# Designs tried in a protein design run: peptides against a protein of PDB entry 5KEZ. Part 61

Target 1, 320 residues: chain A of PDB entry 5KEZ
Amino acid sequence: NVAIYNPFRPWWERYQPVSYKLCTRSGNEDEFRNMVTRCNNVGVRIYVDAVINHMCGNAVSAGTSSTCGSYFNPGSRDFPAVPYSGWDFNDGKCKTGSGDIENYNDATQVRDCRLTGLLDLALEKDYVRSKIAEYMNHLIDIGVAGFRLDASKHMWPGDIKAILDKLHNLNSNWFPAGSKPFIYQEVIDLGGEPIKSSDYFGNGRVTEFKYGAKLGTVIRKWNGEKMSYLKNWGEGWGFVPSDRALVFVDNHDNQRGHGAGGASILTFWDARLYKMAVGFMLAHPYGFTRVMSSYRWPRQFQNGNDVNDWVGPPNNNGVI

## One batch from the design tools (peptide; aimed at target 1 Y15 Q16 H54 H154)

Design b2_p24_2 (made by RFdiffusion4)
Pose (drawn by RFdiffusion4):
Structure b2_p24_2 (pose): chain A 320 residues (1-320), chain P 24 residues (1-24)
Amino acid sequence: as target 1 above (320 residues)
Amino acid sequence: SYGWDYRNNYLAHYERYKELAEKL
């Protein structure tokens, strides 16, 4: 991923890929393989955050400011470490004047245009699907059990299916024969938009962002909500079917207060209420549960938004 | 810088979700 130095090494630089080499601030390929093997050998599975909608920002300076020193040039669309060229991006397919996503009532541009200027991969091309599949198969054979598909709303459901069609079964040393990767797709669907999370049920589960937003408001007793109203919690509140939901109280993104749910999202900063919300979630049968494990940063709210929400993991001059 | 511009655009991207959350 791109090594971003202003601001200093933000957590979200990891969502701007430069290549598919397994080489990050978290470690190299040997350390990654070692982790996956050790965890599988004690029965704990690894799920990978797959960033496949895009490479890095179109305005990032060319050079080797990357976590493995790989060269890249966003202006010329050259990512030779993969390799990707300008033929591999959606510049000619997007119809907005800016080339970015401008209107979220237009389902097409949400898919074909650049998300906040991030170079949008042409996922309809077999070559691009193959390079992504090669990356995910490398992970599957190492022994990962599934994937979080980042920014799934900005990918066509069919393109995702075409990529998943190319995946190996899970490593037969640890998983039964014919086992398939666990897929959960990150789609923020609070209603009122043309894209529905149900459009993605063919590919795997989806993140249910309504879950934590409603639970936070309820536990905080905001907007007239009471805990007694949770008697019919689940699809009775308009959530996706329980067998398609990945649920959580907060995630790494919206715990910073800017996300789906804003200030209502309970986090470790609100520890007393947060424990209650996590407890309710873990006790209730709805969904497959994910628990957040975080790091502290110097929060500094100005106008309800944290100007330090970009701060990366605890580090000494960028070393985690 | 790019990082600050990107961050601003990123935050602006999420503004609509706050409104949608209120309509839940």

Design b2_p24_2_s1 (made by RFdiffusion4, then SolubleMPNN; from b2_p24_2, 9 letters changed)
Fold by OpenDDE base, seed 4:
Structure b2_p24_2_s1 (fold): chain B 320 residues (1-320), chain A 24 residues (1-24)
Amino acid sequence: as target 1 above (320 residues)
Amino acid sequence: SFGEEFRKKYLASQERLKELAEKL
């Protein structure tokens, strides 16, 4: 991915890829392979956060300022380490003046235009699908068990399906023959917008962001909410079917206090309430559960927002 | 800087989601 130095190596640089090389702040491919092997040997499975909707920001300077030193040029849409070129992006498909998503009530914009300036890949093209599948298959062959698909809302479900149809079975050294990768898709559906979580059920599980938002309200006892109201927790509260749900109390975005779920989201900053929420989640049968492991950073709030929301994990001069 | 501009876009996107969450 792109190496950003202002601010200094933010967490979000990881979501601005310039290649599919397994070479980042966390280590190189050999180190990753070693970790996957050691984890699999003791029954711990690895699921990769796969960024396949886009490449880096359109306004990033060209050069070799990347975690693996690969050259890239956002201005010309040149990513030779893949390779991608101008033919592999949705620049001509997006009809907005800025090239970014301007109206989230327009599903076509949401899927064909740039998310916050990130260069949007033309996933309708078999070439692009194949390059992504090659990346994911390499990981499968290393021994990963599945994937989180980042920014799935911004991809057409059929394009995702086309990629998934190209995937290998899991590595038979650790998994039963014929096993398929576990897929869960980040889809933020809070209602009020045209793209729905149900659009993606055919590809795998989806994130249920209403879960953390509503649980936070109940645990905080906001609006007269009581724990006893959780008797019909799950589908009874309007959530997606249990067998399609990936549930969590918080994620990296809403942990920073201004994202999906709003102010009700519980985090480690409120330790007692957070433990109650996580404990309840793990005890309740609804959905597939995900537990957050995070870190402390020096928060500084201005106008209700943390100006240090960019701060990444503890590191040694940028290397984790 | 690029980082500052990106943060502005990110923040705007997050505010949209926050507003939707408040309607739940």
Scores: peptide ipSAE 0.631, ipTM 0.955, DockQ to the pose 0.880
OpenDDE base, seeds 1, 2, 3, 5: peptide ipSAE 0.618, 0.611, 0.626, 0.616; ipTM 0.951, 0.951, 0.955, 0.953

Design b2_p24_2_s2 (made by RFdiffusion4, then SolubleMPNN; from b2_p24_2, 10 letters changed)
Fold by OpenDDE base, seed 3:
Structure b2_p24_2_s2 (fold): chain B 320 residues (1-320), chain A 24 residues (1-24)
Amino acid sequence: as target 1 above (320 residues)
Amino acid sequence: SWGEEQRAKYLASRERLKELAKKL
């Protein structure tokens, strides 16, 4: 991914890929392989956050400022480490003036235009699908158990399916023969937009962002909410079917107060309430649960916003 | 800086998500 130095190595640089090489601020491919092996050997499975909707931002300067030193040029859509070129992006499909998503009530814009300037891959193309599948298959062959698909809302479900159909079975050294990768898709559906979580059920589980948002409201006792109202928690609250849901109290985005769920989201900063929410989530049978592991950073609020919400995990000069 | 610009764009997209959350 792009190595960003202003601010200094923010967490979100990880979501601006320039190659599918497994050399990042977390380590190189050999170190990753070693970790996966050691984890699998003790029954801990690895799921990769796969950024496959886009490459880096269109405004990033061309050069070799990347975690693996690969050259890239966003301006010309040149990513030779893949390789991608201008033919592999949706620039010609997006009809907005900016080239970015301007109206989230337009499903076509949401999927064909750039998410906040991130260069949008033409996932309709078999070439692009194959390059992504090769990346994911390499990880599968290393021994990962599955994937979180980042920004799935911004990809056509059929394109995702086409990629998934190219995936190998899991590594038989640790998984039963014929096992398929576990897939969960980040789809932010809080209602009020045309794209629905149900559009993605055919590809795997989906993130249920209503879960953390509503649970936060209840635990905080906002608007007269009571714990007793959780009697029909899950589908009874309008959530997706349990067998399609991946649930969580918070994620990296809304932990920083600027993602789906707003101010209702509970985080480790509210330790007591957060433990209550996480405890409830783990005790309740609805959905597949995900527990957040995070870190403290020097928060500095200005006009209600943390100006240091970019801060990544503790590191040694950018290396974790 | 280009980094801050990317951050600003990212945050702008998240504001939409916050608005949706208010409807819950």
Scores: peptide ipSAE 0.031, ipTM 0.685, DockQ to the pose 0.870
OpenDDE base, seeds 1, 2, 4, 5: peptide ipSAE 0.027, 0.038, 0.032, 0.025; ipTM 0.674, 0.699, 0.687, 0.662; seeds 1, 2, 4 fail the geometry check

Design b2_p24_2_s3 (made by RFdiffusion4, then SolubleMPNN; from b2_p24_2, 15 letters changed)
Fold by OpenDDE base, seed 4:
Structure b2_p24_2_s3 (fold): chain B 320 residues (1-320), chain A 24 residues (1-24)
Amino acid sequence: as target 1 above (320 residues)
Amino acid sequence: SFGEEFAAKYRESQKRLQELAKKL
């Protein structure tokens, strides 16, 4: 991915890929392979956060400022380490003046235009699908158990399906023969916008962001809500079917005070309430559960926003 | 800088989601 130095190595640089090389702040491919092996050998499975919607920001300077030193040129859409070229992006398909998503009520823009300036891959192309599948298959062959698909809302469900149909079975050294990768898709559906989480049910589980938002209001006792109201928690609260839901109290975005769920989201900063929420989530049968493991950073609020929301995990001069 | 500009865009996107969450 792109190496960003201002601010210094923010967490979100990981979501700006320039290649599919397994060479990042966390280590090289050999180290990753070793980790996966060691984890699998003790029954810990690895699920990769796969960034396949886009490459890096369109405004990033060309060069080799990346975690693996690969050359890239966003201006010409040149990512030779893949390789991708100008033919592999939705520049001509997006009809907005900026090239970015301008109206989230337009599903076509949401899927064909750039998310916050990130170069949008033409996932309709078999070539692009195949390159992504090759990346994911490489990980599967290493021994990962599945994937979180980042920014799934911004991809056409059919394109995702086409990629998933190219995936190998899981590595038989650790998984039963014929096992399929576990897929969960980050889809932010809070209502009010045209893209629905149900559009993605055919590909695997989806994130249910209403879960953390509503649970937060209940535990905080906002709006007169009570714990007793959780008796019909899950589908009874209008959430997606349990077998399609990936549930969580917080994620890396909303723990920084900005993301889906609003102010109701509970985080480790509110330790007592957070433990209650996580405990309830783990005890309740609804959905597939995800528990967050995070870190503290020096928060500085200005006008309700943390100016240090970019801070990544503890590191040694950028190396984790 | 790119980083600052990106951060601004990202925050704007996140604020949109916050507004949607208020309607839940």
Scores: peptide ipSAE 0.655, ipTM 0.960, DockQ to the pose 0.860
OpenDDE base, seeds 1, 2, 3, 5: peptide ipSAE 0.624, 0.636, 0.651, 0.642; ipTM 0.954, 0.957, 0.960, 0.958

Design b2_p24_2_s4 (made by RFdiffusion4, then SolubleMPNN; from b2_p24_2, 12 letters changed)
Fold by OpenDDE base, seed 3:
Structure b2_p24_2_s4 (fold): chain B 320 residues (1-320), chain A 24 residues (1-24)
Amino acid sequence: as target 1 above (320 residues)
Amino acid sequence: SFGEEQRKKYLESQKRLKELAKKL
């Protein structure tokens, strides 16, 4: 991914890929392979956060400022380490003036335009699908158990399916023969927009963002909410079917949102309430559970926003 | 800086999420 130095190596640089090489702040490919092996040998499975909707931001300077030293040029859509070129992006499909998503009530914009300036890959192309599949298959062959698909809302479900259909079975050294990768898709569906979580059920599980939002309100006793109202928690609250849901109290994004509407989300900053919420989540049978492991950073609020929400995990000069 | 610009974009995205949460 792009190496960003201002601010100094923020967490979100990881979501700006320039290649599918396994060289990042976390280590090189050999170290990754070693970790996966060691984890699998003790029954701990690895799931990769796969960033496949886009490459880096359109405004990033060309050069070799990347975690693996690969050259890239966002301006010309040149990513030779893949390789991708201008033919592999949706620039011509997006009809907005900025090239970015401007209206989230337009499903076509949401999927064909750039997410906050991130160069949008043309996932309709078999070439692009194949390059992504090769990346994911390499990880599968190393021994990962599955994937979180980042920004799935911004990809057409059929394109995702086409990629998934190219995937290998899991590595038989650790998994039963014929096992398929576990897939969960990040889809933000809080209602009110045309794209629905149900559009993605055919590809695997989806994130249920209503879970953390509603649970936070209940635990905080906002708006007269009571714990007794959780008697029909899950589908009774309008959540997706349990067998399609990946649930969580917080994630890396909403953990950093302390403004209006995001205030209901419970995080480790509110330790007592957070433990209550996580405890409830783990005790309740609804959905596949994910527990957040995070870190403290020097929060500084200005106008309701933490100006240091970019801060990544503790590191040694940018290396974790 | 570019990083600051990306941060702003991220924050805008987060605001969207927060606004959606209010609808619940």
Scores: peptide ipSAE 0.017, ipTM 0.514, DockQ to the pose 0.693
OpenDDE base, seeds 1, 2, 4, 5: peptide ipSAE 0.032, 0.033, 0.018, 0.017; ipTM 0.543, 0.544, 0.456, 0.533; seeds 1, 2, 4 fail the geometry check

Design b2_p24_3 (made by RFdiffusion4)
Pose (drawn by RFdiffusion4):
Structure b2_p24_3 (pose): chain A 320 residues (1-320), chain P 24 residues (1-24)
Amino acid sequence: as target 1 above (320 residues)
Amino acid sequence: STAYLNYVGKNEGGKYASMERESS
């Protein structure tokens, strides 16, 4: 991923890929393989955050400011370490004047245009689908059990299916024969938009962002909500079917208060209420549960938004 | 601009809104 130095090494630089080499601030390929093997050998699975909708920002300076030193040039669309060229992006397919996503009532541009200027991969091309599948198969054979598909709303459900069609079964040393990767797709669907999370049920589960937003408001006793109203918690509140939901109180994004739910999301900063919300979630049968494990940063709210929400993991001059 | 960032933060993720803000 791009090594971003202003601001200094933000956590979201990891969502701007430069290549598919397993080489990050978290470690190299040997350390990654070692982790996956050790965890599988004690029965704990690894799920990978797959960033496949885009490469890095179109305005990022060319050079080798990358976590493995790989060269890249966003202006010329050259990512030779993969390799990707200008033929591999949606510049000609997007219809907005800016080339970015401008209107979220238009389901097409949400898919074909650049998300906040991030270079949008042409996922309809077999070559691009193959390069992504090669990356995910490398992970599957190492032994990962599934994937979080980042920014799934900005990918066509069919393109995702075409990529998944190319995946190996899970490593037969640890998983039964015919086992398939666990897929959960990040789609923020609070209603009122043309894209529905149900559009993605063919591919795997989806993140249910309504879950934490509603639970936070209820536990905080905001907007007239009471815990007694949780008697019919689940699909009774308009959530996706339980067998398609990946649920959580907060995630790494919206714990910073700018996300789906804003200030209502309970986090470790609100430890007393947070424990209660996690407890309710873990006790209730709805959904497959994910628990957040975080790091502290110097929060500094100005106008209800944290100007330090970009700060990366604890580090000494960028070394985690 | 603020309205855009708030929308992106709520509906597409706060990290994208933060990225847009820091790049501007």

Design b2_p24_3_s1 (made by RFdiffusion4, then SolubleMPNN; from b2_p24_3, 15 letters changed)
Fold by OpenDDE base, seed 3:
Structure b2_p24_3_s1 (fold): chain B 320 residues (1-320), chain A 24 residues (1-24)
Amino acid sequence: as target 1 above (320 residues)
Amino acid sequence: TQKRLDYIGERDGALYADYLRASS
């Protein structure tokens, strides 16, 4: 991915790919293989956060400022390490003036335009699908158990399906023969927008962002909410079917006040309430649970916003 | 610098409020 130095190596640089090389702040491919093997050998499975909707930001300077030194040029849409070219992006399909998503009530913009400037891949093209599948299959062959599909809301479900149909079975050294990768898709659906979580049920599980948002409201006792209302927690609260839901109290986005849920989201910053929420989640049978492991950073609020929300995990000169 | 943020909560903060109203 892009190596960003201003601010210094933010967490979000990881979501700006320039190649599909397994060479990042976390280590090289050999180290990754070693980790996956050691984890699998003790029954711990690895799921990869796969960033396949986009490449890096359109305004990033061309060059070799990347975690593996690969050259890239956002201006010309040149990513030779893949390789991608200008033909592999949705620039010509997006009809907004900025090239970015401007109206989230326009499903076509949400899928075909850039998410906050991130160069939007043309996933309708078989070439693009194949390059992504090759990346994911490489990971499967290494021994990962599945994937979180980042920014799934911004991809057409059919394009995702086409990619998934190209995937190998899991590595039989650790998984039963014929096992398929576990897929969960990040889809932010709090209602009020045309794109629905149900659009993605056919591909795998989806993130249920209403879960953390509503649970936070209840535990915080906002809006007159009471714990007794949790009697029909799950589908009774309008959540997606349990067998399609991946649930969580917070994620890396909304613990910083961004994404879905706003201020209602409980985080480790409110330790007591957070433990209550996580405990409840783990005790309740609804959905597939995910527990967050995060870190403290020097928060500095200005006008209600943390100006240091970019700060990445504890590191040694950018290396974790 | 371009951040990787969905900004659904920021740009459409009203969505959550609408959800709460619809759920009440």
Scores: peptide ipSAE 0.031, ipTM 0.626, DockQ to the pose 0.087
OpenDDE base, seeds 1, 2, 4, 5: peptide ipSAE 0.025, 0.027, 0.027, 0.028; ipTM 0.624, 0.625, 0.617, 0.630; seed 4 fails the geometry check

Design b2_p24_3_s2 (made by RFdiffusion4, then SolubleMPNN; from b2_p24_3, 14 letters changed)
Fold by OpenDDE base, seed 5:
Structure b2_p24_3_s2 (fold): chain B 320 residues (1-320), chain A 24 residues (1-24)
Amino acid sequence: as target 1 above (320 residues)
Amino acid sequence: MDERLNKIGENDGATYATYLRASS
């Protein structure tokens, strides 16, 4: 991915890919392979956060400032380490003046335009689908058990399906023959927009962002909400079917006040309430549960915003 | 109350706002 030095190596640089090489601040491919092997050998499975909707920002300077030194040129859409070219992006399909998503009530913009300047891949092209499938299959061959698909809301469900249909069975060294990768898709659906979580049920599980948002409201006792109201928690609260839901109290985005859930989201900063929420989540049968493991950072609020929300995990001069 | 509660996330654009900062 792009190496950002101002601010110094933020967490979000990870979501600006310039190649599909397994070479980042966390280590190289050999180290990753070693970790996956060691984990699998003791029954711990690995699921990869796959960024396949986009490449890096359109305004990032061309050069070799990346975690593995790969050259890239956002201006010309040149990513030779893949390789991608100008033919592999949705610039010609997006009809907004800026080239970015301007109206989230327009499903076509949400899927064909750039998410905050991130170069949007043309996933209708078989070439692009194949390059992504090759990346994911390489990970499957290493021994991963499945994937979180980042920014799934911004991809057409049919394009995702086409990619998934190209995937190999899991590595038979650790998984039964014929095993399929576990798929869960990041889709933010709090209602009020045309794109729905149900659009993606055919590809695997989806993130249920209503879960953390509503649970936070209840635990905080906002608007007179009470724990006793959780009697019909799950589908009774308008959530997706349990067998399609991946649930969580917080994630790395809304932990920082970004995206779905807003101020209601509980985090480790609210230690007592957070423990209550996580305990409830683990005790209740609804959905497939995910527990967050995060870190403290030096928060500094200015005008209601944490100016240090970019800070990534503990590191040694940028190396994790 | 935690000061972080003053920040409101609205949609995917708000979620990825930090990405835009680095891309400019």
Scores: peptide ipSAE 0.025, ipTM 0.630, DockQ to the pose 0.287
OpenDDE base, seeds 1, 2, 3, 4: peptide ipSAE 0.026, 0.019, 0.027, 0.027; ipTM 0.576, 0.602, 0.599, 0.609; seeds 1, 3, 4 fail the geometry check

Design b2_p24_3_s3 (made by RFdiffusion4, then SolubleMPNN; from b2_p24_3, 14 letters changed)
Fold by OpenDDE base, seed 4:
Formats: structure tokens, C-alpha cells, sequence
Structure b2_p24_3_s3 (fold): chain B 320 residues (1-320), chain A 24 residues (1-24)
């Protein structure tokens, strides 16, 4: 991915890929392979956060400032390490003036335009699908158990399916023969927009962002909400079917006051309430649960926003 | 039954901010 130095190596640089090389702040491919092996050997499975909707930001300077040293040129859509070129992006398909998503009530924009400037891959192309599948298959062959598909809302479900149809079975060294990768898709659906989480049920589980948002409201006792109202928690609250839901109290975005969920989201900063929420989540049968493991950073609020929301995990001069 | 015990999560307006992934 792109190496960002201003601010200094933010967490979100990881979501700006320039290649599919397994070489990042976390280590190289050999180190990753070693980690996967060690984890699998003790029954800990690895699920990769796969960034396949886009490459890096359109405004990033061309060069070799990347975690694996690969050259890239966002201006010309040139990513030779893949390789991708201008033919592999949706620049011509997006009809907005900025090239970015401007209206989230326009499903076509949401899927064909750039997410906050991130160069949007043309996933309709078999070439692009194949390059992504190759990347994911390499990970599968290493021994990962599945994937979180980042920004799935911004990809056409059919394109995702086409990629998933190219995936190998899991590595039989650790998984039963014929096992399929576990797929869950980040889809932000709090209602009010045309794209629905149900659009993606065919590809795997989806994130249920209503879960954390509503649970936070209840535990905070906002709007007169009571814990007793949780008696029909799950589908009874309008959430997706349990077998399609991946649930969580918070994620890295809304932990920083961004993403979906608003101020109701509980985080480790609200330790007591957060423990209540996580405890409830783990005790309740609804959905597949995900527990957040994060870190503290020096928060500095200005006008209600943390100006240090970019701070990544503890590191040694950028190396994790 | 209290209406709040029903599908109160349905069709509420989306509340999310932009992704902070392309800033530099």
C-alpha cells in the first residue's frame, strides 16, 4: 500500500493498495506465511481484510512511496505491480463531476464512482476479477480461512460473486478438503439508501451496523430505551437474518467517530458500558460475533472531532 | 406490545461519515 508520512503512517494507508504483494508495515510474505502457519497450528484462523474495490487515492503522488517499494502512478492509473492501467478503472463510467461519490441515494454512483477519491476498479472486467482472485487465492493457499471484503457496498454484488467463484478451496493442511473460504462483506446499511445489505446475502455474511448503533443507544439509555427492549433482539429489531449477520459493538471507523453508527457507538473509551455491550453480544445468539481489539491513542478533539483519528497501532518508526 | 419492541431499526436514515482512507 501507499506509505503516508503526513500524517506519519496513519492506519488508513493500509486501505490504499498499490499492489497485491504481501509486503506491508506488518511484515513480508514469509513472515505472514509463518504467522498463518503458527496460528493455524493452534486452532486460530486468519481472515484477511481484503481491499479489492479500489487502489490508492487519486491525489497521491506518483513514485515508489509504498510499503513494498512498488512504483505506482495514480494520475495515470498505472499500477504496474499488478498490473493495472487506465483501462481497469471506472473513470469513464462514473458520471459525477468530481469523479467521487456525491449522492449515496444513487446506487450507480456508490458503486461506479470513487469512494472519497480512491481509484475505483472496474470489477466488471474479467481481467480485474482474475487479478483479485489471484491475490485472494494466494492467501488461501497460504492458509487463511477467509476474508472481510472491504467496501463491499461499493462493489456490484455480481462482480463480487464472479470473484468468489474463482476462489480455491481452503488449504487442506488445516481445513477439511473442499472447505470454502469464510466471506463477510462490509456493507453499511442503516436504512434510507437504495443499496441494501440483502443485495449481498448471496456472497456471504454482511456487517450489521444497526447492531452496534442500536445497542449503544439502549445501553446508554438514550431516547428512553431500556435493556428490557432487547427481549426480541436480532431480527425483531429489523436486523438481517442471523445467519447472514456479522455483528460487532464497534469497528475501527466508528471507534474514531466515523463510519456508521454515530455517537451511540460504544467503544473501549467508555469501558463500563462497552463491557456490557460486548458481554451482551457474546451471550446473545444473534449473528456471528466479532470482538474489537484496538489500542489507545492521544485523542485531541477539535469541534467535536478527534484530530488524531489517523493514529495507527503502536509501531517502531512506522513498522508494526 | 410497545411499538419500540418491534422493528425499530428498519428504514431509519443512514448515519455515517465519509471514509478517511484517501486523505494525505
Amino acid sequence: as target 1 above (320 residues)
Amino acid sequence: MDERLKKIGENEGADYATYLRASS
Scores: peptide ipSAE 0.028, ipTM 0.568, DockQ to the pose 0.079
OpenDDE base, seeds 1, 2, 3, 5: peptide ipSAE 0.024, 0.021, 0.022, 0.026; ipTM 0.652, 0.594, 0.611, 0.662; seeds 2, 5 fail the geometry check

Design b2_p24_3_s4 (made by RFdiffusion4, then SolubleMPNN; from b2_p24_3, 16 letters changed)
Fold by OpenDDE base, seed 1:
Structure b2_p24_3_s4 (fold): chain B 320 residues (1-320), chain A 24 residues (1-24)
Amino acid sequence: as target 1 above (320 residues)
Amino acid sequence: MDEELARIGRLEGASFATYRRASS
């Protein structure tokens, strides 16, 4: 991914890829392979946060300032380490003046325009699908068990399906022959927009952002909400079917006060209420549960916003 | 569905709670 120095190496640089090389501040490919092997050998499975909707921001300076040293040029859409060129992006398909998503009530913009400047890949192209599949298959062959598909809301479900259809079975050294990768898709659907979580059910599970948001309001006792109202928690609250839901109290986005959920989201900063929420989630049978493991950063609020919400995880893996 | 929560996330016009990733 791109190396961002202002602010200094933020967490979100990881979501701005310039290649599919396994070389980031989290480690190199050898270290990753070693970890996957060690984890699999003791029954701990790994799924990868796969960023396949886009490459880096269109405003990032060209050069070799990346975690693996690969050259890239956002201005000309050149990512030779893949390789991608201007033919592999949705620039001509997006009809907004800025090239970015301007109206989330326009499903076409949401899927064909840039998410906050991130160069939007043309996933309709078999070439692009194949390059992504090659990346994911490399990970599968290493021994990962599945994937979180980042920014799935911004990809056409059919394009995702086309990529998934190219995937290998899981590595038979650790998984039964014929095993398929576990897939869950990040889709923010709190209602009020044309894109629905149900659009993606055919590809795998979907994040249910209503879960953490609504649970937060209940445990915080906002708007007269009571724990007794949770008797029909799950589908009874309008959530997606349990067998399609991946549920969580917080994630890396909304624990920073942005993303879906807003101030209702409970985090480790509110330890007592957070433990209550996580405890409830783990005890209740609805959905596939995910527990967050995060880190503390020096929060600094200005005008209600944490100006240090960019701070990345602790790192001692050299200057890479 | 809570209308207030529906306005939070990746919705146009939503305040500081919207999903954003810096492009640089």
Scores: peptide ipSAE 0.026, ipTM 0.658, DockQ to the pose 0.198
OpenDDE base, seeds 2, 3, 4, 5: peptide ipSAE 0.023, 0.026, 0.023, 0.021; ipTM 0.550, 0.655, 0.534, 0.631; seed 3 fails the geometry check

